# Peptides against a protein of PDB entry 2AUS: the designs that were tried, part 90

Target 1, 323 residues: chain A of PDB entry 2AUS
Amino acid sequence: ADIKREVIVKDDKAETNPKWGFPPDKRPIELHIQYGVINLDKPPGPTSHEVVAWIKRILNLEKAGHGGTLDPKVSGVLPVALERATRVVQALLPAGKEYVALMHLHGDVPEDKIRAVMKEFEGEIIQRPPLRSAVKRRLRTRKVYYIEILEIDGRDVLFRVGVEAGTYIRSLIHHIGLALGVGAHMAELRRTRSGPFKEDETLVTLHDLVDYYHFWKEDGIEEYIRKAIQPMEKAVEHLPKIWIKDSAVAAVAHGANLTVPGIVKLNAGIKKGDLVAIMTLKDELVALGKAMMSTQEMIERSKGIAVDVEKVFMPRDWYPKLW

## One batch from the design tools (peptide; made by RFdiffusion4, then SolubleMPNN)

Design b2_p16_1_s1 (from b2_p16_1, 8 letters changed)
Fold by OpenDDE base, seed 3:
Parts: structure tokens; C-alpha cells; sequence
Structure b2_p16_1_s1 (fold): chain B 323 residues (1-323), chain A 16 residues (1-16)
């Protein structure tokens, strides 16, 4: 999520009509909810599916979906995409995750040895998915981006870990325990980050959502529920972006593929096959799609399919047909 | 960590 991407301008004369669309900061409250994502603090106890069902009940929603399962006992950052934004969760599934974990050692180990061995688990590790996982139980490589030891108290090790999507922290702790020669287990786990969603001022509880919905419906105060819901565009901040002309927006919103002439600006480093976000010049999410060209090909070519559009989010009527 | 977990557990138990 923190990868700074250069923005390459292809058409410096492209303007946007301020009367068209609904920028993320200017949506009426009902429309903001229809295109929203909650940065939920999932409590320990319930499943991620039960929590999504409760949010639907609290906010009177037809549809919602979560940005990656947390186990019942695991608390913390669970992105929940609402209504028309529900399918934006596909952008969050492959995103990096951060956790704070408590590891309990099954024997005494000198602190210097704990620190040295845990540092060796930064980088590429081999894992086998647990039996309960929907993923086939084949050996696979995963990246550990960083391990930060927060505290060591005898046999208890509190640490922060940044990992590739689908890294199992329980299995990591088991392998660390084997490398230490004493064995270990995961005592506690909290997720502190899921891609662009982290522990910040946007993190809300289920109780906050009950209260904020009540303030809106009974007292007419929309401010709290508006702040508790992030725009769907937050869920794609970590993706490479392509910004398009106003004249291309309605075509893409109807499910047409993005062609090279529609591009105004784009991120550097897009490869063929990458998941990309198609944006308006007002930073509104139009669609997600698969890049059919690299960034370099999108700059050099005058024509061709730049993005195969997989999922449209924007309504068809926010921008006029200009073709 | 224990204070955060205990407060989260207390809040979770009040929702169940």
C-alpha cells in the first residue's frame, strides 16, 4: 500500500466538467453509504461473516462483503464494503497485511537468540496452508516483509509482522519455535493493517455504528455516520491507477474496455496482467480491470485496448455519453 | 496489549 507510484501525464490539456459525477467528498449521505467501506475493528468471538451480517442489520443494508477473513478469536482491522461497493473487496484480498502477535515459547531461550532467529524469518518463507483453509494444502512461498519485536517477557514474545496476503501467522510462530529448538504457539493475534486500511481515526466498532446510525435516523445528524464510512476509492489506493477523459467515463461505466486514447494520466510500473483502477479526473472509481499493456505501451501507442474491464462500480448516468 | 485485549473482549461480550 505504501509504494509511491510516479504519475505520468499523457494529455496535459484534459479538463473535467465540475457538474459531472460525484467526487468521494461530495456524495449525499445515502450515496456515500451505497459506495462505502467501513474500517471495522472486528471484536474477538464472532466470525467475519457474522460481523458482516450485523453491519447489514445495523445499517439496514441489502449487501455487504469483507476484505479478507479474520478467525473468530482474531480482532482488528476488517474492511467491510457496502452495497454497490461490495465487490471492491477483490482489490483487498491480494493486499499485504500487518499483525501484532503474542508468541508463547515452550522453553527458556536467551533474548539475543530469539532476536537473531526471528530476524532470519524476514524475506521468503515456505508454508503449508492449514486443513481449515479453502486453499489447496500444497507447499508455497510467502513473503514476510518485516518482523519488529515489541517486547520479550521470559517465554512471551510480542511482535509486529508485515506479510504477503495468505501468510499464516500461526504457522510462522510454529516454525520460529522449531528454529529456536523449544517449540512455540500463537497465544494472541490482532490484525493492525489490511492494505490501505490501518489502525487510525477511521477505525470504528460495531457499537460506534449503532450509535452513529441512531444519531442520523432519529436526530438528523449525519456527520458521525459519514466519518465512520470511507469512500470505496479508499479500497483501491494501493492499486496502480489510470485516469481517463470525461468522454471515456460513460463508455467504461457501460462495460466497454478502456482504449489508449481515453487515458489522461497513469501510474508508472503497470505490467500486462496487473489489476488496475480506472479513475476519473476527480478521483472517482469507474471500474477495476486487467492491464492489457504496460505503462510504456500505453504511453507509446496511439490506439488499442489498454484495460480489459472486469468490474464496473460507477453508475451509467453520472457522466454523459460523449461518443 | 492486555488492556487493549481486555477492553475489546469487554466490548465484544456486550454485543453478544
Amino acid sequence: as target 1 above (323 residues)
Amino acid sequence: FERVVTELERRASALL
Scores: peptide ipSAE 0.006, ipTM 0.436, DockQ to the pose 0.070
Fold by OpenDDE base, seed 4:
Structure b2_p16_1_s1 (fold): chain B 323 residues (1-323), chain A 16 residues (1-16)
Amino acid sequence: as target 1 above (323 residues)
Amino acid sequence: FERVVTELERRASALL
């Protein structure tokens, strides 16, 4: 999520009509909810699926989905995409995660040795998925981006860890314990980040959602429920973006592939096969798709399919057909 | 998997 991507402008004269679309900050409350994502503080106890079902009940929704499973005992950042935004979770599944973990050691180890060994787990690690995962138990590499030891109290080690999606912190702690020679287990785990979603002012509880929905429905106060729900565009902030002409928006919203002439600006460093967000010039999410070209090819070529459109989000009528 | 744990143990032992 923290990768600053340069923006390359292809058409510096491209304008956008202010009458078309609904920018993320200008959606009526009902539309904001239909295209919303909640940065939920998942409580310990319930499954991620039970929590999604409760949100659907609280907010009277037909559909919702979560941005990556947290185990029942794990608390913290669970992005929950609502209604028309439900499938934006596909952008969050591959996103990096951060956790705060409490590791309990099964023996005494000098603090210097703890620090040294934990530092060796930064970078590429080999993991086997736990038996409880729906994933085939093949050995795989995962990236540990950073380990920050917060506190060491005897056998208890509190640490922050940034990881590639599908890194198992329980397995990481087990291997740290083996490398220390004493063994270890995960005592506590909280997820503090899921891609662009973190512990900040946007983090809300299930209780907050009950209250904020009540204030809206019974008292007519929109402000709280509006702030509690992020626009779906938040869920794609970490992706490389391609911004398109107003004349291309309706085609993409109908499920047409993005062609090179439709591109106004794009992020640097797009590779063929990358998941990309197709945006309007008002930063509205039109679709997610697979890049069929690199950034360089999208700059140099005058024609061709730039993005294979996999999932449309924008309604077909927000922009006129201009072809 | 055992080989990776053994290599990390070996590295940890070389840092002490």
Scores: peptide ipSAE 0.000, ipTM 0.338, DockQ to the pose 0.022
Fold by OpenDDE base, seed 2:
Structure b2_p16_1_s1 (fold): chain B 323 residues (1-323), chain A 16 residues (1-16)
Amino acid sequence: as target 1 above (323 residues)
Amino acid sequence: FERVVTELERRASALL
């Protein structure tokens, strides 16, 4: 999520009509909710599915979905996509995660040895999914991007860990404990990041949502509920982007594949098969799709299918049909 | 240690 991608301009003369679309910052409150994502602070206790069902009841929603399961006992960052944005969670499932974990050691270990052994778990690790996991229990490699030891107090080790999606912190702690020779277990776990969502001013509780919805419905004050809900475009900030001409937007919104002539600008480093976000020149999410070309091929070619459009988000009427 | 755990626990417990 933190990698700044270079933006390559293909058409420097392309303009956008300010009368078309609904930019993320200019959506009426009802439309903002329909295309919203909540950066929820999930409480410990409930399942991620129960929490999503509560949000649907609190906000009177027909549909919602979460950006990656947290175990019942795990708190912290749970992105919840609302209504028409619900399918944007597919962009968050493969996104990196950060956690703060408390590891309890089953014996005394010198601090220098703890630090040395935990550093060996940075990089590629072999994991087996737990029995309760919906995924097939095969051995798989996962990346640990970093381990930051925050505090060591005797047998208790507080650490921050950045990991590839679907890394099991409980299994990581178990393996660290084995490598230390004393064994260990996960005492506590909080998720502090899920792709572009982190612990910041956008993080809200279920209680905040109850209060903010009440202020809107009973007092007519929309400001709080507006701030508590992020635009769906937040959920794709970590993806490579392709920005398209106004004349291409309605076609893509109808489910047509993006062709090379529709591209105005794009991120560097797109590969064939990458998940990409198709954006308007007003940074509105039109669709998610699979790149059928690299960035270089999209620059060099004058024609062809650039993106296979898999999920349309934008309504068909926000931009005029220009064909 | 107690303050960070207690703040994580307090944030976790203020949600119950």
Scores: peptide ipSAE 0.006, ipTM 0.459, DockQ to the pose 0.089
Fold by OpenDDE base, seed 5:
Structure b2_p16_1_s1 (fold): chain B 323 residues (1-323), chain A 16 residues (1-16)
Amino acid sequence: as target 1 above (323 residues)
Amino acid sequence: FERVVTELERRASALL
């Protein structure tokens, strides 16, 4: 999520009609909910699926999905995509994660040795998925982006860790404990980040959602429920983006592949095969798709399929059909 | 399991 992506302009004369579409911050409350993502503070105890089912009951929703499983005992940042936005979770599954973990050591270790050994776990680590994971139990590498020790109290080590998606913090702590020679286990775990979603003013509880929905339905106060729900575009902030002409939006919203002439601007560093977000000039999410060209090919070519459109989000009627 | 743990321990111990 923290990768600054350069924006390359291909058509500097391209304008957008302000009458077309619904920009993320200008959606009526019902439409905002239909295209929303909650930055949920998941409580410890329930499964991520139980929590999604509760949100559906609280908000009277037909459909919702989460941006990456938290174990029952793990609390913190669980993005929950609502209704028409439900499938935006596919953008969050591969996103980096941050955790705060409490590691308990099974023996006494000098603080300097703890710090030295934990620093060696920054970078590529070898992991095996746990038995209860739906993922095939093959050895795989995962990136640890950073480890920050917050506190050391005897045998208890509180640390922040940034990791590649599907890194198991329990397994990391087990390996740190082995490297320290005393063994260790994960006492506590909280997820503090999931891609663009973090612990900030947008983080809400299940209790907050009950109250905010009540204030809207009984008192007519939409402000709280509006603030509790982020636009679906938040869930794609970490992806490479391609911005398209108003004349291309309706075609893509009908499921047509994005062709090179439709591109106004794009992020640098897109590779063939990357998941990309197709955006309007008003930063509305039209679709997710697979890049069929690099950024360089999308600049140099005058024609061809730039993006294979896999999932449309935008309604077909927000922009006029101009073909 | 023991051999993979032993090789990871050996690699961890070879980084020390």
Scores: peptide ipSAE 0.000, ipTM 0.357, DockQ to the pose 0.021

Design b2_p16_1_s2 (from b2_p16_1, 7 letters changed)
Fold by OpenDDE base, seed 2:
Structure b2_p16_1_s2 (fold): chain B 323 residues (1-323), chain A 16 residues (1-16)
Amino acid sequence: as target 1 above (323 residues)
Amino acid sequence: FERVVTALERRAEALK
């Protein structure tokens, strides 16, 4: 999520009509909610599914979905996509995660040895999913991007860890404990990041949502609920983007594949098979799709299917049909 | 140690 992608301009003369679409910051409150994502501080205790069901009740929603399961005992960043944005969670499932974990050691270990051994777990690790996991229990490699030891107090080790999606911190701690020779268990776990969502001013509780919805419905004050809900475009910030001409938007919104002539600008480093976000020149999410070309092929070619459109988000009427 | 555990615990308790 933190990698700045270069933007390659293919058509420097392409303009956008300010009368078309609904830019993220210009949506009426009802439309903002329909295309929203909450950066929820999930409490410990409930399942991620129970929390989503509560949000639906609190906000009077027909549909919602979460950007990756947190265990009942795990707190912190749970992106919850609302209504028409619900399917944007597909972009968040493969996104990197950060956690703060408390590891309890089952014996005394010198601090220098703790630091040395935990550093060896940076990079590629072999994991087996736990019994309770919905995924097949086969050995798999996962990336640990970084381990930052925050504090060591005797047998208690507080650390920050950045990991590839579907890395099990409980299993990581178990393996660290084995490598230290004393054993260890996960005492506490909080998720501090899920792709572009982090612990910041956008993080809200279930109580905040109750209060903010009440202020809107009973007092007519929409400001709080508007700030508590992020535009769905936030959920795709970490993806490679392709920006398209106004004339291509309605076609893609109808489910047509993106062709090379529709591209105005794109991120560098797109590979064939990558999940990409198709954006308007106003940074509105039109669709998610699979890249059928590399960035280089999209620059060099004059024609062909650039993106196989898998999930349309934009309504068909926001931009005129120009064909 | 107490301040970070207590900040995680106070956030967890303020959510009860």
Scores: peptide ipSAE 0.010, ipTM 0.547, DockQ to the pose 0.088
Fold by OpenDDE base, seed 5:
Order: sequence, then structure tokens, then C-alpha cells
Structure b2_p16_1_s2 (fold): chain B 323 residues (1-323), chain A 16 residues (1-16)
Amino acid sequence: as target 1 above (323 residues)
Amino acid sequence: FERVVTALERRAEALK
């Protein structure tokens, strides 16, 4: 999410009609919910699936999905995509995660040794998925982006860790404990970030959602429920983007592949096979797709399929059919 | 246990 992506302009004369579409901040409340993502503070105890089922009951929704499982005992940032936005979670599954963890050491270790050994776990680590994971139990490399020790109190080590998706913090702590020679276990874990979603003013509880839905339905006050739900476009902020002409939007919304002439601007560093977000010039999410060209090929070529469109989000009627 | 829960809870409360 923190990778600044350069924006390359291909057509500097391309304008957008302000009458077409529904920009993320200009959706009626019902439409905002239909294309929403909640930055949920998941309580400890319930499964991520139970929490999603509760949100569906609270908000009277038919569909919802989460951006990456938190274990029952783990609290914190759980993005929950709503209704028509439900499939945007596919953008969040591969996103980096941050946690705050409490590690308990099984013996006394000098603070300097704790700091030195934990620093060695920044970078590539070898992990085996736990038995309860739906993932095949093959040894795999994962990236630890950073480890920040927050506090050391005797045998208790509080630390922040940024990791690649599907890094097991419990296994990391176990390996740190082995490297320290005393052993260790994970006492507590909170997820503080999931891609673009973090602990900020957008973080809401299940209780907040009950109250905010009540204020909307009984008192007619939509402000709280509007603030509690982020636009689905938030869930793709970390992806490479391609912005398209107004004339291409309806075709892509009908499931047509994006061709090179439809591109107005794009992020640098797109590779063939990357998951990309197709955006309007008003930063509305049209679709997710697989890049069939690099950024360089999309600049240099005059024709061809730029993106294989895998999932359309935008309704077919938001932009006129111009073909 | 209480102090670390309080540091995480105080961060959650300081964001309210």
C-alpha cells in the first residue's frame, strides 16, 4: 500500500463528463452501502465468518465478504466488503498486513540479544502453514518488511511487524524464540493494517454499526452510517491503476476487455499478469482484471488487449454506451 | 497483561 506509483499520462486532452457515473464521495446512501467496505475492528472471540454474518444481519445485507481471515482470538482491522462490492476482497487477500504482537519468552534474555535476533528476521523467512490452514502445508518463503520493537518488559516483547500476506505471526514468534535459545509463544495479536485499511478514524466496531444503522433507519440520520462505510475504491488503492476514457467505460462495464486506445493514464511498473484496477477519470472502480501488457507496452502500442477483465463492479448504466 | 491491553486499548480510545 505504501508504494508510490508514478502516473503516466497517455492522453492529456481526455475529459470526463461530470453528469456520468457516481464518484465515490457522491453516492446516495443506499448506493454507497451497495458499493461499500467497512473497516471493522474485529473483536477477539468470533471467527471472521461469524463477524461477516453479524454485519449482514445488522445492515440487512444479502452479501458480504472479508479481505483476509483473522483467527478467532485475533482482534483488529478486518475489511468487510458489502453487497455489490463483495468481490473487491480479492484485491485485499494478497495485500500486506501489519500486526502488533505480544511475544512471551520462556526464559530470560538480555534486551540487546532480543533486539539483535529480532532484526535478523527482517527480510525473507521460511514458513510452514499450520495444520488448521486451508493452504497446502508446503514450505514457503514470506517477506517480513519490518520489525519494530515497541516495548520490552522482562520476558514480554511488544512489537509491530509488517508482513507479506499469509505470514503466520505465531510461527514467526516460535522461530524467534528458537533463535533466542529459550523458546517463545504468541500471547496476544492484533492486526493494525490490511493493505489500505488501518487503525484510523474509519475503524468501527460491531456496536457502532448497530447504533449507526438505528440512527439512519429510525431517526433518518445517514451521516454516521455513511462515515462508517468506505467506498469500494478504498479497497483498490494499493493496486496499480489504469484510467480509461468515458467512451470505454460502458464497454468494460459490459465485460469487454480493455483495449489500448481506451487508456488515458496508467501507473508505472505494471507487469504482464498483475492484478490491476480499471478506473474512470473520476476515480470510480469499473473492474478488476489481469494485465495482458506491461506499462511500457500499453504506452508504445496503438492497439491490442491491455487488460483481461475478470470482475466488473460498475453498473452498466452509469455511463452511456458510445459504440 | 493489563498494561499491554491498556496500551492497545488506549491507542484504540485515542483514535475515537
Scores: peptide ipSAE 0.009, ipTM 0.541, DockQ to the pose 0.129
Fold by OpenDDE base, seed 4:
Structure b2_p16_1_s2 (fold): chain B 323 residues (1-323), chain A 16 residues (1-16)
Amino acid sequence: as target 1 above (323 residues)
Amino acid sequence: FERVVTALERRAEALK
């Protein structure tokens, strides 16, 4: 999520009609909810699926989905995409995660040795998925982006860890314990980040959602529920983006692939096969798709399929057909 | 688990 991507402009004269679309900050509350994502503070105890079911009940929703399972005992950042935005979770599943973990050591280890060994677990690690995962139990590499030791109290080690999606912190702690020679287990775990979603002012509880929905429905106060729900565009902030002409929006919204002439600007460093967000010039999410070209190919070529459109989000009527 | 530890150890040795 923290990768600053350069923006390359292909058409510096491209304008957007202010009458078309609904920018993320200008959606009526009902539409904002239909295209929303909650940065939920998942409580310990319930499954991620139970929490999603409760949000659907609280907010009177037909559909919702979460941006990556947290175990029942794990608390913290659970992005929950609502209604028309439900499938934006596909952008969050591969996103990096951050956790704060409490590791309990099964023996005494000098602090200097703890620090040294934990530093060796930064970078590429080998993991086997746990038996409880729906993932085939093949050995796989995962990236540990960083380990930050917050506190060491005897046998208890509190640390922050940034990891590639599908890194198992329980397995990481087990391997750290083995490398220390004493063994270890995960005492506590909280997720502090899921891609662009973090512990910030947008983090809300299930209790907050009950209250904010009540204030809206019974008292007519929209402000709280509006702030508690992020626009779906938040869920794609970490993806490489391609911004398209107003004349291309309706085609893509109908499920047409994005062709090179439709591109106004794009992020640097797109590779063939990357998941990309197709945006309007008003930063509205039109669709997610697979890049069929690199950034360089999208600059140099005059024609061809730039993005294979996999999932449309934008309604078909927000922009006129201009062909 | 021993084979995973041995693969991590061999990788730590190959990075020295």
Scores: peptide ipSAE 0.007, ipTM 0.377, DockQ to the pose 0.020
Fold by OpenDDE base, seed 3:
Structure b2_p16_1_s2 (fold): chain B 323 residues (1-323), chain A 16 residues (1-16)
Amino acid sequence: as target 1 above (323 residues)
Amino acid sequence: FERVVTALERRAEALK
């Protein structure tokens, strides 16, 4: 999510009509909810599916989905995409994750040795998925981006860890314990980040959602529920983006593939096969799709399919047909 | 709604 991507301008004369679309900050409250994502602080105890079912009841919603399962005992950052935004969770599944973990050692180890061995687990590690995972139990490589030891108290080690999606912290702690020679287990786990969603002012509880919905429906105060829900565009901040002409928006919103002439600007470093977000010049999410060209090919070519559109989010009527 | 929230808190406490 923190990767700064260069923006390459292909058409510097492209303008956008201010009367078309609904920019993220200008959506009426009902429309904001229909295209929203909650940065939920999941409590320990319930499943991620139970929590999604409660949000649907609290906010009177037909559909919602979460941006990656947290185990029942695990608390913290659970992105919950609402209504028409529900399928934006597909952008969050492959996103990096951060956790704070408490590791309990099964024997005494000098602090300097704990620090040295845990530092060796930064980089590529080999894991076997647990029995309860929907993933085949084959050995696979995963990236540990960083390990930050926060505190060591005898046999208890509190640490922050940034990991590739589908890294199992329980298995990491087990392997650290083996490398220390004493064994270890995971005592506690909290997720502090899921891609662009982190512990910040946007993090809300289930209680906050109950109260904020009440203030809106009974007192007519929309401010709290508006702040508690992020625009769906937040869920794609970590993806490479392609910004398109107003004349291309309605075609893509009807499910047409994005062609090279529709591109105004794009991020550097797009590869063929990458998941990309197609945006308006007002930073509205039109669709997610698969890049059929690199950034360089999208610059150099005058024609061709740039993006195979997989999932449309924008309504068909927000922009006029201009083709 | 408070009764639902309190039941969820009690369930979260009973699973600790």
Scores: peptide ipSAE 0.008, ipTM 0.482, DockQ to the pose 0.062

